# Ledger of designs, part 11: peptides against a protein of PDB entry 6CSU

Target 1, 51 residues: chain A of PDB entry 6CSU
Amino acid sequence: GALEELRGQYIKAVKKIKCDMLRYIQESKERAAEMVKAEVLRERQETARKM

## One batch from the design tools (peptide; made by RFdiffusion4, then SolubleMPNN)

Design b1_p10_7_s1 (from b1_p10_7 with S1I E3D)
Fold by OpenDDE base, seed 3:
Structure b1_p10_7_s1 (fold): chain B 51 residues (1-51), chain C 51 residues (1-51), chain A 10 residues (1-10)
Amino acid sequence: as target 1 above (51 residues)
Amino acid sequence: as target 1 above (51 residues)
Amino acid sequence: IFDEAIELLE
């Protein structure tokens, strides 16, 4: 019936949102990792210069 | 320095957001599960009535 | 030192 179809549509929408949010979390982690990697590179370059 | 501190603050903020989003996803899954359980219960009650 | 921080983000 109409109620069951509405529930099905809600579940489908929740699954879509879940997928989008997990992708956003992954992208945020990647951006943070790149910031840390850039800092590590700069510190290693500074260490090499002091040797 | 100030740049390193800013990077640290960004990473901390990303971790907080990640935790909040994962909790939200879990809550959304729980809500969807409850909707399915309610439908299953109604269908079982209908089956029992027809027996 | 930061290798641990990178690992935490993966």
Scores: peptide ipSAE 0.092, ipTM 0.605, DockQ to the pose 0.024
Fold by OpenDDE base, seed 1:
Structure b1_p10_7_s1 (fold): chain B 51 residues (1-51), chain C 51 residues (1-51), chain A 10 residues (1-10)
Amino acid sequence: as target 1 above (51 residues)
Amino acid sequence: as target 1 above (51 residues)
Amino acid sequence: IFDEAIELLE
């Protein structure tokens, strides 16, 4: 019936949103990691210069 | 310096967004679970009536 | 039954 269909639609929507959010989180983490790596590289170069 | 501060700000923002998203996902799952449980209860009652 | 569906949401 209509009520069961609504429940099914909600569950489907939740699953879709979850997938999208997890993907966004992963991509954001990857971008953040690259920024950190760039900083680490810079600091290593700066340290090397001081040696 | 300013560049390092920007990196730090980005990482902080990403962490905040991740926390918000995970909370939303959890809350959405809880709501969906309650809807499913309600359907299960209804079906069990319907089955019991047919017994 | 909906046992599998409930489990997926946990």
Scores: peptide ipSAE 0.080, ipTM 0.597, DockQ to the pose 0.024
Fold by OpenDDE base, seed 4:
Structure b1_p10_7_s1 (fold): chain B 51 residues (1-51), chain C 51 residues (1-51), chain A 10 residues (1-10)
Amino acid sequence: as target 1 above (51 residues)
Amino acid sequence: as target 1 above (51 residues)
Amino acid sequence: IFDEAIELLE
Protein backbone atom coordinates (compact mmCIF):
# COMPACT_ATOMS: atom_id res chain seq x y z
CA GLY B 1 0.00 0.00 0.00
CA ALA B 2 0.82 3.68 0.06
CA LEU B 3 2.48 3.42 3.48
CA GLU B 4 4.83 0.67 2.31
CA GLU B 5 5.70 2.73 -0.77
CA LEU B 6 6.54 5.73 1.41
CA ARG B 7 8.75 3.56 3.60
CA GLY B 8 10.48 2.27 0.49
CA GLN B 9 11.06 5.82 -0.73
CA TYR B 10 12.49 6.78 2.66
CA ILE B 11 14.93 3.86 2.60
CA LYS B 12 15.99 4.74 -0.94
CA ALA B 13 16.59 8.36 0.08
CA VAL B 14 18.61 7.27 3.12
CA LYS B 15 20.76 5.02 0.93
CA LYS B 16 21.47 7.90 -1.44
CA ILE B 17 22.44 10.21 1.42
CA LYS B 18 24.65 7.48 2.87
CA CYS B 19 26.49 7.11 -0.44
CA ASP B 20 26.96 10.87 -0.76
CA MET B 21 28.28 11.12 2.79
CA LEU B 22 30.70 8.22 2.33
CA ARG B 23 32.04 9.83 -0.83
CA TYR B 24 32.45 13.16 0.98
CA ILE B 25 34.29 11.45 3.83
CA GLN B 26 36.59 9.64 1.40
CA GLU B 27 37.41 12.84 -0.46
CA SER B 28 38.03 14.67 2.82
CA LYS B 29 40.39 11.90 3.93
CA GLU B 30 42.30 12.16 0.67
CA ARG B 31 42.69 15.92 1.05
CA ALA B 32 43.83 15.51 4.65
CA ALA B 33 46.35 12.86 3.60
CA GLU B 34 47.83 15.21 1.01
CA MET B 35 48.18 17.94 3.63
CA VAL B 36 49.94 15.54 6.01
CA LYS B 37 52.30 14.36 3.27
CA ALA B 38 53.22 17.94 2.43
CA GLU B 39 53.88 18.68 6.10
CA VAL B 40 56.04 15.57 6.50
CA LEU B 41 58.09 16.65 3.49
CA ARG B 42 58.61 20.12 4.96
CA GLU B 43 59.63 18.65 8.32
CA ARG B 44 62.17 16.43 6.59
CA GLN B 45 63.62 19.43 4.80
CA GLU B 46 63.87 21.37 8.05
CA THR B 47 65.60 18.44 9.72
CA ALA B 48 68.05 18.19 6.84
CA ARG B 49 68.95 21.89 7.17
CA LYS B 50 69.85 21.36 10.82
CA MET B 51 72.25 18.56 9.97
CA GLY C 1 54.94 26.76 12.93
CA ALA C 2 51.58 28.49 12.72
CA LEU C 3 50.83 26.96 9.31
CA GLU C 4 51.40 23.43 10.60
CA GLU C 5 49.17 24.16 13.57
CA LEU C 6 46.39 25.37 11.26
CA ARG C 7 46.74 22.22 9.17
CA GLY C 8 46.54 20.15 12.34
CA GLN C 9 43.39 21.98 13.40
CA TYR C 10 41.85 21.38 9.98
CA ILE C 11 42.59 17.65 10.14
CA LYS C 12 41.15 17.47 13.65
CA ALA C 13 37.97 19.23 12.49
CA VAL C 14 37.65 16.86 9.51
CA LYS C 15 38.03 13.85 11.80
CA LYS C 16 35.28 15.15 14.07
CA ILE C 17 32.92 15.70 11.13
CA LYS C 18 33.75 12.22 9.83
CA CYS C 19 32.86 10.67 13.18
CA ASP C 20 29.61 12.63 13.37
CA MET C 21 28.67 11.57 9.84
CA LEU C 22 29.46 7.91 10.47
CA ARG C 23 27.32 7.98 13.60
CA TYR C 24 24.48 9.63 11.67
CA ILE C 25 24.73 6.98 8.94
CA GLN C 26 24.71 4.17 11.52
CA GLU C 27 21.67 5.60 13.30
CA SER C 28 19.88 6.08 9.97
CA LYS C 29 20.58 2.46 9.04
CA GLU C 30 19.20 1.29 12.37
CA ARG C 31 16.01 3.31 11.91
CA ALA C 32 15.61 2.01 8.36
CA ALA C 33 16.13 -1.57 9.54
CA GLU C 34 13.40 -1.16 12.15
CA MET C 35 11.03 0.18 9.49
CA VAL C 36 11.78 -2.77 7.22
CA LYS C 37 11.28 -5.25 10.07
CA ALA C 38 7.92 -3.71 10.89
CA GLU C 39 6.90 -3.90 7.24
CA VAL C 40 7.98 -7.54 6.99
CA LEU C 41 5.86 -8.36 10.02
CA ARG C 42 2.82 -6.62 8.53
CA GLU C 43 3.29 -8.41 5.20
CA ARG C 44 3.47 -11.75 6.99
CA GLN C 45 0.25 -10.96 8.82
CA GLU C 46 -1.47 -9.99 5.58
CA THR C 47 -0.30 -13.21 3.94
CA ALA C 48 -1.60 -15.22 6.89
CA ARG C 49 -5.04 -13.60 6.58
CA LYS C 50 -5.26 -14.69 2.95
CA MET C 51 -4.57 -18.32 3.83
CA ILE A 1 13.43 -10.90 -0.41
CA PHE A 2 12.59 -9.04 2.80
CA ASP A 3 15.28 -10.88 4.74
CA GLU A 4 17.82 -9.85 2.12
CA ALA A 5 16.70 -6.23 2.43
CA ILE A 6 17.15 -6.35 6.21
CA GLU A 7 20.63 -7.82 5.78
CA LEU A 8 21.64 -4.96 3.47
CA LEU A 9 20.73 -2.43 6.18
CA GLU A 10 22.81 -4.08 8.90
Scores: peptide ipSAE 0.077, ipTM 0.595, DockQ to the pose 0.023
Fold by OpenDDE base, seed 5:
Structure b1_p10_7_s1 (fold): chain B 51 residues (1-51), chain C 51 residues (1-51), chain A 10 residues (1-10)
Amino acid sequence: as target 1 above (51 residues)
Amino acid sequence: as target 1 above (51 residues)
Amino acid sequence: IFDEAIELLE
């Protein structure tokens, strides 16, 4: 019936939102990783400069 | 330095957002599951009524 | 198949 169809549509929408949010999280993690790598590189170069 | 501290603060903020988003996804999944369960129950009861 | 559908959401 109509109510069951609405439930199906809701589930489909929720799945789409889940995918979008997980993609956003993954991209944010990648950006954060790059920031950490840049910091590590800076510290290593600073150590080398002091030697 | 100051830039490295900002990077650390960004990472911390991103981690918090990640946790919040994953919690939201989990809660949305639970709601969707209940909607499916209600549909399953309806269909089973409809079958029983026809027998 | 209904039980499978529920499992997909968990």
Scores: peptide ipSAE 0.079, ipTM 0.600, DockQ to the pose 0.023

Design b1_p10_7_s2 (from b1_p10_7, 4 letters changed)
Fold by OpenDDE base, seed 3:
Structure b1_p10_7_s2 (fold): chain B 51 residues (1-51), chain C 51 residues (1-51), chain A 10 residues (1-10)
Amino acid sequence: as target 1 above (51 residues)
Amino acid sequence: as target 1 above (51 residues)
Amino acid sequence: IFDEAIDLLS
């Protein structure tokens, strides 16, 4: 009935939002990792220069 | 320096947001599961009544 | 220190 269909629509919407949020989290983690990697590279270069 | 501190602050913020979003997703999944379980229960009761 | 931070983000 109409109520079951509404529940189905809600579940479908929640599943879509879940996937979108997980993708956003993954992309944010990748950006943060890139920032850290860049700092590691700079520090390693400075260490090498001081050797 | 100031730039390293800014990067550190960004990473810390991203970690916090990640945790909050994962918690939200988990809670949303639980709510969706509860809705499905309620429908299953009703259907089982109706099946039993028709036996 | 930075390697540990990278691992936490992986």
Scores: peptide ipSAE 0.093, ipTM 0.595, DockQ to the pose 0.024
Fold by OpenDDE base, seed 1:
Structure b1_p10_7_s2 (fold): chain B 51 residues (1-51), chain C 51 residues (1-51), chain A 10 residues (1-10)
Amino acid sequence: as target 1 above (51 residues)
Amino acid sequence: as target 1 above (51 residues)
Amino acid sequence: IFDEAIDLLS
């Protein structure tokens, strides 16, 4: 019935947004990781220069 | 330096939003599951009534 | 199929 169809639409929408969020999280983690790596590299270079 | 601190702030913000998103996903899944359970119950009752 | 759906959402 109409109620079941509405529930189905909700579930479909929830699944879609879940996937989008997980993708966003993964991409954000990758960007954050690159920032950390860049920082570590700079700090190592700075330490090396001072030695 | 300022750049490192800015990167740190970004990472902190990303971690926060990640946690919020995962919590939202979990809560949304729970709500969807309850909707499915309610539907299953109705369908089973309907089937039982027809038998 | 509904039980499977419940499992996927759990």
Scores: peptide ipSAE 0.082, ipTM 0.593, DockQ to the pose 0.024
Fold by OpenDDE base, seed 5:
Structure b1_p10_7_s2 (fold): chain B 51 residues (1-51), chain C 51 residues (1-51), chain A 10 residues (1-10)
Amino acid sequence: as target 1 above (51 residues)
Amino acid sequence: as target 1 above (51 residues)
Amino acid sequence: IFDEAIDLLS
């Protein structure tokens, strides 16, 4: 019936949103990781120069 | 330095966003699960009545 | 199949 169909549509939409959000989170994590790596590299290079 | 501080602030913000989004996803999943459970119950009860 | 649908959302 119509009510079950609406529930099914809601579930499908929620699943899509979940996937999209997880992808966004993963991409943000990758960018953050790169920023950390770059900072670590700079700090290590700075330490080396001070030797 | 200032650049490293900005990077740190970005990472912290991303981590918070990640947590908030994951919580939202979990809550949406819980709501969707309840909708499915309710539908399953109704359909099983309908089947029983037709016996 | 109904239990499978519930599990997919867990």
Scores: peptide ipSAE 0.083, ipTM 0.592, DockQ to the pose 0.024
Fold by OpenDDE base, seed 4:
Order: sequence, then structure tokens, then C-alpha cells
Structure b1_p10_7_s2 (fold): chain B 51 residues (1-51), chain C 51 residues (1-51), chain A 10 residues (1-10)
Amino acid sequence: as target 1 above (51 residues)
Amino acid sequence: as target 1 above (51 residues)
Amino acid sequence: IFDEAIDLLS
């Protein structure tokens, strides 16, 4: 019925939002990972200079 | 150094946002699941009446 | 299919 249809639409919308959020999380994690990698590289270089 | 500290703060903020989003997703899924369960029950009842 | 939908959302 109409109520079930509306519930279906709600669930579909929720799934889309979930997907968007997961994508955003993934992208943010990737950016953070790149920043960490760059930092690790610098720290390794600094350590090497002190050896 | 100061730059690494700032990067650390950024990563921490991103992790918090990630956590908040995951929690929101979980809560939304739970609500959707309850709605689906209720619908399934109604459909089963309707089917039973037609048997 | 209903059980699958519930499982997907759980």
C-alpha cells in the first residue's frame, strides 16, 4: 500500500545517504593517509641524519 | 614540529567525523530495519489471510 | 526477499 511505498522510499533515501557518507569517509581517509605518509617520510629522513 | 602537530589535529578531527557518521549510519539502519520488520509482518499476515 | 532486506539493513 501507500504506506509501504513511502517506507520503501525512505529506506532508499537512507541507503543513498549511507553510500554518500561511506564515500566521503573513504576519501577523507585517503587524504589523511597521504598526509601521514609524507610525515613518516620526513621523520625517517630526520632519523637518518642523526644516525 | 608544528606542522606535524597540525596534521595530527586534522587527522583526529577526521576520525571523529568518521565515528559520528558511522554511528549515524548505524542508527539509521536500525530504524530502517524496524520499519522493514513491521512491513514484513503485515505482508505475512495478509498472505496468511489469502491462504 | 524480505529476510534478505532485513539482513541487509541489520
Scores: peptide ipSAE 0.080, ipTM 0.588, DockQ to the pose 0.024

Design b1_p10_7_s3 (from b1_p10_7, 3 letters changed)
Fold by OpenDDE base, seed 4:
Structure b1_p10_7_s3 (fold): chain B 51 residues (1-51), chain C 51 residues (1-51), chain A 10 residues (1-10)
Amino acid sequence: as target 1 above (51 residues)
Amino acid sequence: as target 1 above (51 residues)
Amino acid sequence: IFDEAIKLLE
């Protein structure tokens, strides 16, 4: 019935939002990882200068 | 330096948002699962009435 | 079918 269809639509919408959020999280993690890698490289360069 | 601290603050903020989003996704999945379980029970009851 | 749907939400 109509109620079951609405529940189905809700679940479908939740699944879409879940996928979008997981993708956003993954992309954010990748950006953060690149920032950390760049910082590590700078730290290594600074350490090398002190040697 | 200040730039490294800002990068650290950004990463910390991203981690917090990630945790909040994962919790939201988990709670949404739990709610959806309960809705499906309730629907399954109703469907079984309807099937039983037809027998 | 419903059991599989529930499993996907776990």
Scores: peptide ipSAE 0.080, ipTM 0.592, DockQ to the pose 0.024
Fold by OpenDDE base, seed 5:
Structure b1_p10_7_s3 (fold): chain B 51 residues (1-51), chain C 51 residues (1-51), chain A 10 residues (1-10)
Amino acid sequence: as target 1 above (51 residues)
Amino acid sequence: as target 1 above (51 residues)
Amino acid sequence: IFDEAIKLLE
């Protein structure tokens, strides 16, 4: 019936939102990782400069 | 330095957002599951009624 | 198949 169809549409929408959010999280993690790598590189270069 | 501290603050903020988003996804999945369960129950009861 | 559908959402 119509109610069951609406439930199906809701589930489909929720799945789409889940995928979008997980993609956003993954991209955010990648950006954070790059910031950490840049910091590590800076610290290593600073150590080298002091030697 | 200051830039490294800002990077650390960004990472911390991203981690918090990640946790919040994953919690939201989990809650959305639970709601969707309940909607499916209700549909399953309806269909089973409809079958029983026809027998 | 309904039980499988529920499992997909867990």
Scores: peptide ipSAE 0.083, ipTM 0.599, DockQ to the pose 0.023
Fold by OpenDDE base, seed 3:
Structure b1_p10_7_s3 (fold): chain B 51 residues (1-51), chain C 51 residues (1-51), chain A 10 residues (1-10)
Amino acid sequence: as target 1 above (51 residues)
Amino acid sequence: as target 1 above (51 residues)
Amino acid sequence: IFDEAIKLLE
């Protein structure tokens, strides 16, 4: 019936949102990792310069 | 320095957001599961009535 | 020091 179809549509929408949010979390982690990597590179370059 | 502190603050903020989003996803899954359980219960009640 | 921080983000 109409109620069951509405529930099905809600579940489908929730699954889509879950997928989008997990992808966003992954992208945010990647951006944070790149910031840390850039800092590590700069510190290693400074260490090499002091040697 | 100030740049390193800013990077640290960004990473801390990203971790907080990740935690909040994962909790939201879990809550959304729980809501979807409850909707399915309610439908299953209604269908089983209808089957029992027809027996 | 930061290698462990990178691992935490993976």
Scores: peptide ipSAE 0.094, ipTM 0.603, DockQ to the pose 0.024
Fold by OpenDDE base, seed 1:
Structure b1_p10_7_s3 (fold): chain B 51 residues (1-51), chain C 51 residues (1-51), chain A 10 residues (1-10)
Amino acid sequence: as target 1 above (51 residues)
Amino acid sequence: as target 1 above (51 residues)
Amino acid sequence: IFDEAIKLLE
C-alpha cells in the first residue's frame, strides 16, 4: 500500500544520501591530506635549508 | 604564517563537517529503522490475525 | 521477512 511505499521511498532516499555524504567526506579528506602533505614538504625543505 | 593557518582552518572545517555528517547519517538510519520496525510489527499483527 | 532490511540499517 501507499504507506509501505512511503517507507520504502524513505529508506531508498536515506541510502542515497548516505552514499553521497560518504563520498563527500572521502573527497574532503583527500583534499585535506594534500594540503598537509604540501606543508610537510615545505617544512622539510626549510629544515634542509637550515642544515 | 597565514598560509599554514589557512591549511589548519581547512582541516578543522573538514573535521567539523565530517562529524556533522556522520551524526546526520546515524540519525537518519535510526529513523529509517524505526519505520521498518513499525512495518514489521504491523505485518506480524496481520499474520497473527490470519492465524 | 524484513530482517535483512533492518540489518542493512544497523
Scores: peptide ipSAE 0.082, ipTM 0.595, DockQ to the pose 0.024

Design b1_p10_7_s4 (from b1_p10_7, 3 letters changed)
Fold by OpenDDE base, seed 3:
Structure b1_p10_7_s4 (fold): chain B 51 residues (1-51), chain C 51 residues (1-51), chain A 10 residues (1-10)
Amino acid sequence: as target 1 above (51 residues)
Amino acid sequence: as target 1 above (51 residues)
Amino acid sequence: LFDEAIKLLE
C-alpha cells in the first residue's frame, strides 16, 4: 500500500544519505592527511637544513 | 608554531565531526530498522487475520 | 615523527 511504499522510499533515501556521508568522511580524512603530510615535509626540510 | 597548532586543531575538529557523523549514520540505520519491523508486524497481523 | 599520525587518518 501507499504507507509501505512511503517506508520503502524513506529507507532508500536513508541509504543514499549514508553513502554520501561516508564519502564525505573519507574526503575529510584525506584533507586532514594532506595537512599532516605538508607539516611533515616542512619539519623534514628544517631537520635537513640543520644537519 | 601557530600554523602547526592550527593544523592540529583542524585534525581534532575533523575527528570530532567524523565521530558525530558515524553516530548519526548508526541512528539513521536504527530508525530504518524500526520502520521495517513495524511493516513486518503489520503484514504478519494481516496474514493472521486471513487465516 | 608524524608518520603514525598519517596512518591514523587512513
Scores: peptide ipSAE 0.090, ipTM 0.608, DockQ to the pose 0.023
Fold by OpenDDE base, seed 4:
Structure b1_p10_7_s4 (fold): chain B 51 residues (1-51), chain C 51 residues (1-51), chain A 10 residues (1-10)
Amino acid sequence: as target 1 above (51 residues)
Amino acid sequence: as target 1 above (51 residues)
Amino acid sequence: LFDEAIKLLE
């Protein structure tokens, strides 16, 4: 019935939002990883300069 | 330096948001599962009524 | 120094 269809639509919407959020989290992790890697490289350069 | 500290703060903020989102996704999955179970039960009752 | 921090983001 109509109520079951509405529940189905809700579940479908939740699944879409879940996928979008997981993608956002993954992209955020990738950006953060790049920032950390860049910082590590700078720290290595600073260490080398002190030697 | 200050720039490294800002990068650290960004990473910390991203980690917090990630945790919040993962919790939200988990809770949404649990709610969706409960809705599906309730619907299955109703469908079984409807089928039984037609027999 | 930051190897563990990088791993936490993987």
Scores: peptide ipSAE 0.088, ipTM 0.606, DockQ to the pose 0.023
Fold by OpenDDE base, seed 2:
Structure b1_p10_7_s4 (fold): chain B 51 residues (1-51), chain C 51 residues (1-51), chain A 10 residues (1-10)
Amino acid sequence: as target 1 above (51 residues)
Amino acid sequence: as target 1 above (51 residues)
Amino acid sequence: LFDEAIKLLE
């Protein structure tokens, strides 16, 4: 019935939002990882220069 | 330096957002599960009535 | 020195 279909639509919407959020988290992690890697590279270069 | 601290602040912000999103996803899953359980109960009752 | 920090983001 109409009520069951409404519940189904809600669950579908929740699943869509979950997927979008997981994608956003993954992309944010990737960006942060790249920033850290670049920083590590610079720090290693600075340390090497001090030797 | 200032640039490294800025990167650190970005990473901290990303981690906070990740935690918030994971909590939201978990809560949404729990709500969806409860809705499904309630629907299953009603469907079973309807099926039983038809027997 | 920063390997652990990188792992946390993978």
Scores: peptide ipSAE 0.093, ipTM 0.608, DockQ to the pose 0.023
Fold by OpenDDE base, seed 5:
Parts: structure tokens; C-alpha cells; sequence
Structure b1_p10_7_s4 (fold): chain B 51 residues (1-51), chain C 51 residues (1-51), chain A 10 residues (1-10)
């Protein structure tokens, strides 16, 4: 019936939102990782310069 | 330096957002599961009534 | 029959 169809539509929408959110999380992790790598590189270069 | 500390703060903030988003996803899944269970129950009861 | 649909949400 109509109510079951509406429930199905809700589940489909929730699945889509889940995928979008997980993608956003992954992209955020990638950005954070890049910032950490840049920091490590700068620290290593600073150490090398002091030797 | 200050820039590295800012990067650390960003990473901490991203981790917090990740946790919040995963919690939201879990809660959304629970709501969707309940809607599916309600549909399953209805269909089973309808089948039983026809027998 | 519907147990699979519930499992997809876990």
C-alpha cells in the first residue's frame, strides 16, 4: 500500500544520505592526512636545517 | 609553530565531526530499520489472516 | 523473506 511505499522511499533517501555523509567523512580524512604530512615534512626540514 | 598547532586543531575538529556524523548515520539506520520491521509485521499479519 | 531488507540497514 501507499504507507509501505512511503517507508521504502524513506529508506532509499536514508541510504543516499548515508553514502553522501561517508563520502564527506572520507574527503575530510584525506584533507586532515595531507595537513599532517605537511607538518611532518616541515619538521623534518627544520631538523635538517639545524644540523 | 603556530601554523602546525592550527593544523592540529583542524584535525581534532574533523575527528569530532566524523564521530558526530557516524552517530547520526547510526540513528538514521535505526529509524529506517524500524520502518522496515513495521512493514514486515504488517505483511506477515496479512498473510496469517488469509490462511 | 524480508529479513534481508532489515539486514541491509545494519
Amino acid sequence: as target 1 above (51 residues)
Amino acid sequence: as target 1 above (51 residues)
Amino acid sequence: LFDEAIKLLE
Scores: peptide ipSAE 0.081, ipTM 0.602, DockQ to the pose 0.023

Design b1_p10_8_s1 (from b1_p10_8 with S1M A7L)
Fold by OpenDDE base, seed 3:
Structure b1_p10_8_s1 (fold): chain B 51 residues (1-51), chain C 51 residues (1-51), chain A 10 residues (1-10)
Amino acid sequence: as target 1 above (51 residues)
Amino acid sequence: as target 1 above (51 residues)
Amino acid sequence: MKTIEELVEE
């Protein structure tokens, strides 16, 4: 019936939002990791120049 | 320096967003589960009336 | 020892 169909649409929408949000979290974590990695590389380069 | 401080602020913001989004996903899953549970209860009540 | 990427993803 109409209620079951509405419920189905809600669950489908929730699943899509969940997937999109998890992907966004993963991409955000990857960007943060790359930023840290780049800084460590710069610090190592400075250390090498001072030696 | 300024770059390290900006990096720190970005990482802190990302961590907060991650926590907020994971909480939102959890709450959304709980709402979906409660909706399914309510429907199952209604179906059982209808079955009981038909017996 | 964990990599920087592993530590950030925790």
Scores: peptide ipSAE 0.124, ipTM 0.590, DockQ to the pose 0.042
Fold by OpenDDE base, seed 2:
Structure b1_p10_8_s1 (fold): chain B 51 residues (1-51), chain C 51 residues (1-51), chain A 10 residues (1-10)
Amino acid sequence: as target 1 above (51 residues)
Amino acid sequence: as target 1 above (51 residues)
Amino acid sequence: MKTIEELVEE
């Protein structure tokens, strides 16, 4: 019935939002890690040129 | 040094975003639950009036 | 049966 349909819609929406946000968090962590790694590489190259 | 500062900034930013997103998920779940509960109350009242 | 709150937590 209509009530069960409404319940299902809200639960489905919450689950979708949860999945999207967890994916966003994971991707943000990965991007941050890659940017730091790239900066470390550049810093090492700069240090090597000063030697 | 500058590299450690940069690393710290990225880690801090990721942690802040993670906390904000987890809070958003939790609040969304709470709001969805409350809306469904309110709808159940209204449905029960409507059914009672039809009895 | 699970409550609405329990189902939302899944």
Scores: peptide ipSAE 0.125, ipTM 0.595, DockQ to the pose 0.102
Fold by OpenDDE base, seed 1:
Structure b1_p10_8_s1 (fold): chain B 51 residues (1-51), chain C 51 residues (1-51), chain A 10 residues (1-10)
Amino acid sequence: as target 1 above (51 residues)
Amino acid sequence: as target 1 above (51 residues)
Amino acid sequence: MKTIEELVEE
């Protein structure tokens, strides 16, 4: 019935949002890690220039 | 140094995003639950009207 | 029936 359909729709929507958020968190972590790697490279290049 | 500071900033930012998202998920679940409760009330009222 | 809170944790 209408109740069961509504329940199913909202459960599905919330699960979709959760999955999207978890993916966004993971991608955000990866972007942050890549930015740190770029900074590490910059620091190493600067160190090499000073030697 | 600059590297450690950057690392700390990005870790902190990601943790903030994660916490905000988890809170949003919880609030979204609560809103979905309230929508279902409202539908349950509607269904019960309709049933009562038919009796 | 499971609550929505329970089902979204699955």
Scores: peptide ipSAE 0.150, ipTM 0.630, DockQ to the pose 0.214
Fold by OpenDDE base, seed 5:
Structure b1_p10_8_s1 (fold): chain B 51 residues (1-51), chain C 51 residues (1-51), chain A 10 residues (1-10)
Amino acid sequence: as target 1 above (51 residues)
Amino acid sequence: as target 1 above (51 residues)
Amino acid sequence: MKTIEELVEE
C-alpha cells in the first residue's frame, strides 16, 4: 500500500545519499593523497638540486 | 620533517571530514525513520477512526 | 521482523 511505498521511497533516498557521500569521501582521500605525493616530489627535487 | 608534518595534517583533515559526513548520514537516516514512523501512526489512527 | 528504524538504517 501507500505506506510501504513511502517507506521504500525514504529508504531509497537515504541509500542514494549514503552512496554519494561515501564517493565524496573517497574522492577527498584521493585528492589529499595526490597533494602529499606532489609535496614528496618537490622535496626530492629540492634535495637533488642542493647536491 | 616538514613533509611528515604535512602528511599528518592532510590525513587528520580527511579523517575529520569522514567523521562529519558519517554523522550527517546517520542523522539523515534518523530523520527518514521518524518520517516513516509518523506516517505509520497516521495510518493506524485513520484505520481506528473508521472502525 | 525488523523494526522500521532497523530497515531505514540498512
Scores: peptide ipSAE 0.126, ipTM 0.595, DockQ to the pose 0.078

Design b1_p10_8_s2 (from b1_p10_8, 3 letters changed)
Fold by OpenDDE base, seed 5:
Structure b1_p10_8_s2 (fold): chain B 51 residues (1-51), chain C 51 residues (1-51), chain A 10 residues (1-10)
Amino acid sequence: as target 1 above (51 residues)
Amino acid sequence: as target 1 above (51 residues)
Amino acid sequence: MKSIEELVEE
């Protein structure tokens, strides 16, 4: 019935949102890792210039 | 330095967003479970009326 | 299969 269909649509939407959120988190982690990597590289370059 | 502080702020923000997303997913799961529970209850009540 | 929480906490 209509109620079961509405329930099904909601469950499907929740699953999609969950997947989108996981993707967003993964992309954010990758950006964070890149920022750390860039910082470490800059620090090493600065240290090298002082030697 | 300023760059390290910016990195730290970004990491902190990402962690907060991650926690907020997990909470949102959990709340969505709870709402979905309640919808299923309500549907099952209605179906059982309808079946009982037919007996 | 990993839970959502396990995947996000990695």
Scores: peptide ipSAE 0.167, ipTM 0.623, DockQ to the pose 0.067
Fold by OpenDDE base, seed 1:
Structure b1_p10_8_s2 (fold): chain B 51 residues (1-51), chain C 51 residues (1-51), chain A 10 residues (1-10)
Amino acid sequence: as target 1 above (51 residues)
Amino acid sequence: as target 1 above (51 residues)
Amino acid sequence: MKSIEELVEE
């Protein structure tokens, strides 16, 4: 019935959102890590130049 | 120094990710709600046809 | 599985 279908569609949608969010978090953290690595490289280059 | 800059960049990146994630969750829930509304409409149409 | 809130606790 309509109630069961509504509940089923909601649960399915929420599960999909959860999976998408976890993937988005991981991918975003990876991009952030690469930005930090680039900054560390720049800092090391500056340190090496000053030594 | 390099340590302070690294920490600062990490914290800034994580804060940005958090904001993006919360927005993504809200937008995804809105899209899911529209999918559920469409399903409810279909069920009501079928119910009306059967009555 | 960790909650999303735990994954971005900072």
Scores: peptide ipSAE 0.190, ipTM 0.631, DockQ to the pose 0.111; fails the geometry check
Fold by OpenDDE base, seed 4:
Structure b1_p10_8_s2 (fold): chain B 51 residues (1-51), chain C 51 residues (1-51), chain A 10 residues (1-10)
Amino acid sequence: as target 1 above (51 residues)
Amino acid sequence: as target 1 above (51 residues)
Amino acid sequence: MKSIEELVEE
């Protein structure tokens, strides 16, 4: 019935939010790591050119 | 120097991730609430039509 | 549940 359907949909929505959040965190960490890695490489090259 | 710049960029990246996560969670909750609200309305209308 | 600060640690 309507009450059971509402409960089911709420639980489904909460589970989806959890999964999306975990994925978003992981992807954000990976992007941040790649940005830092690229910056380190650029700084090393800059230092080498000054010598 | 390069070491200070790296530290600064890491901290900046982490702060950005935190802000993005908080915003994403809030927006996801709002979207879920709107979906549930719409479903409840549809179910009420369906019930009314059957009477 | 972990704090957001704990989740963003690399």
Scores: peptide ipSAE 0.191, ipTM 0.622, DockQ to the pose 0.084
Fold by OpenDDE base, seed 2:
Structure b1_p10_8_s2 (fold): chain B 51 residues (1-51), chain C 51 residues (1-51), chain A 10 residues (1-10)
Amino acid sequence: as target 1 above (51 residues)
Amino acid sequence: as target 1 above (51 residues)
Amino acid sequence: MKSIEELVEE
């Protein structure tokens, strides 16, 4: 009935949101890690020019 | 230096995102629970009228 | 699957 269908839709929506959120967090962490990696490279190059 | 500042900014941003996401999922679950509760009430009222 | 709390540990 309508109640069971609503429950099913809710569970499906929550699972979808969970997956999207986990993906967003993972992608955000990966982007941040790459930015830090690039900054380390730039700093090493700058330090090398000062030696 | 700039590297330490970048790391600090990253950690702060990730913590902010975490809090926002947890709040969002909690609020979504609360809204869904209220919708189900309202549907149960409506179905009970409909069933009562059929008795 | 890890919780959101476990994935954002910083």
Scores: peptide ipSAE 0.190, ipTM 0.616, DockQ to the pose 0.079

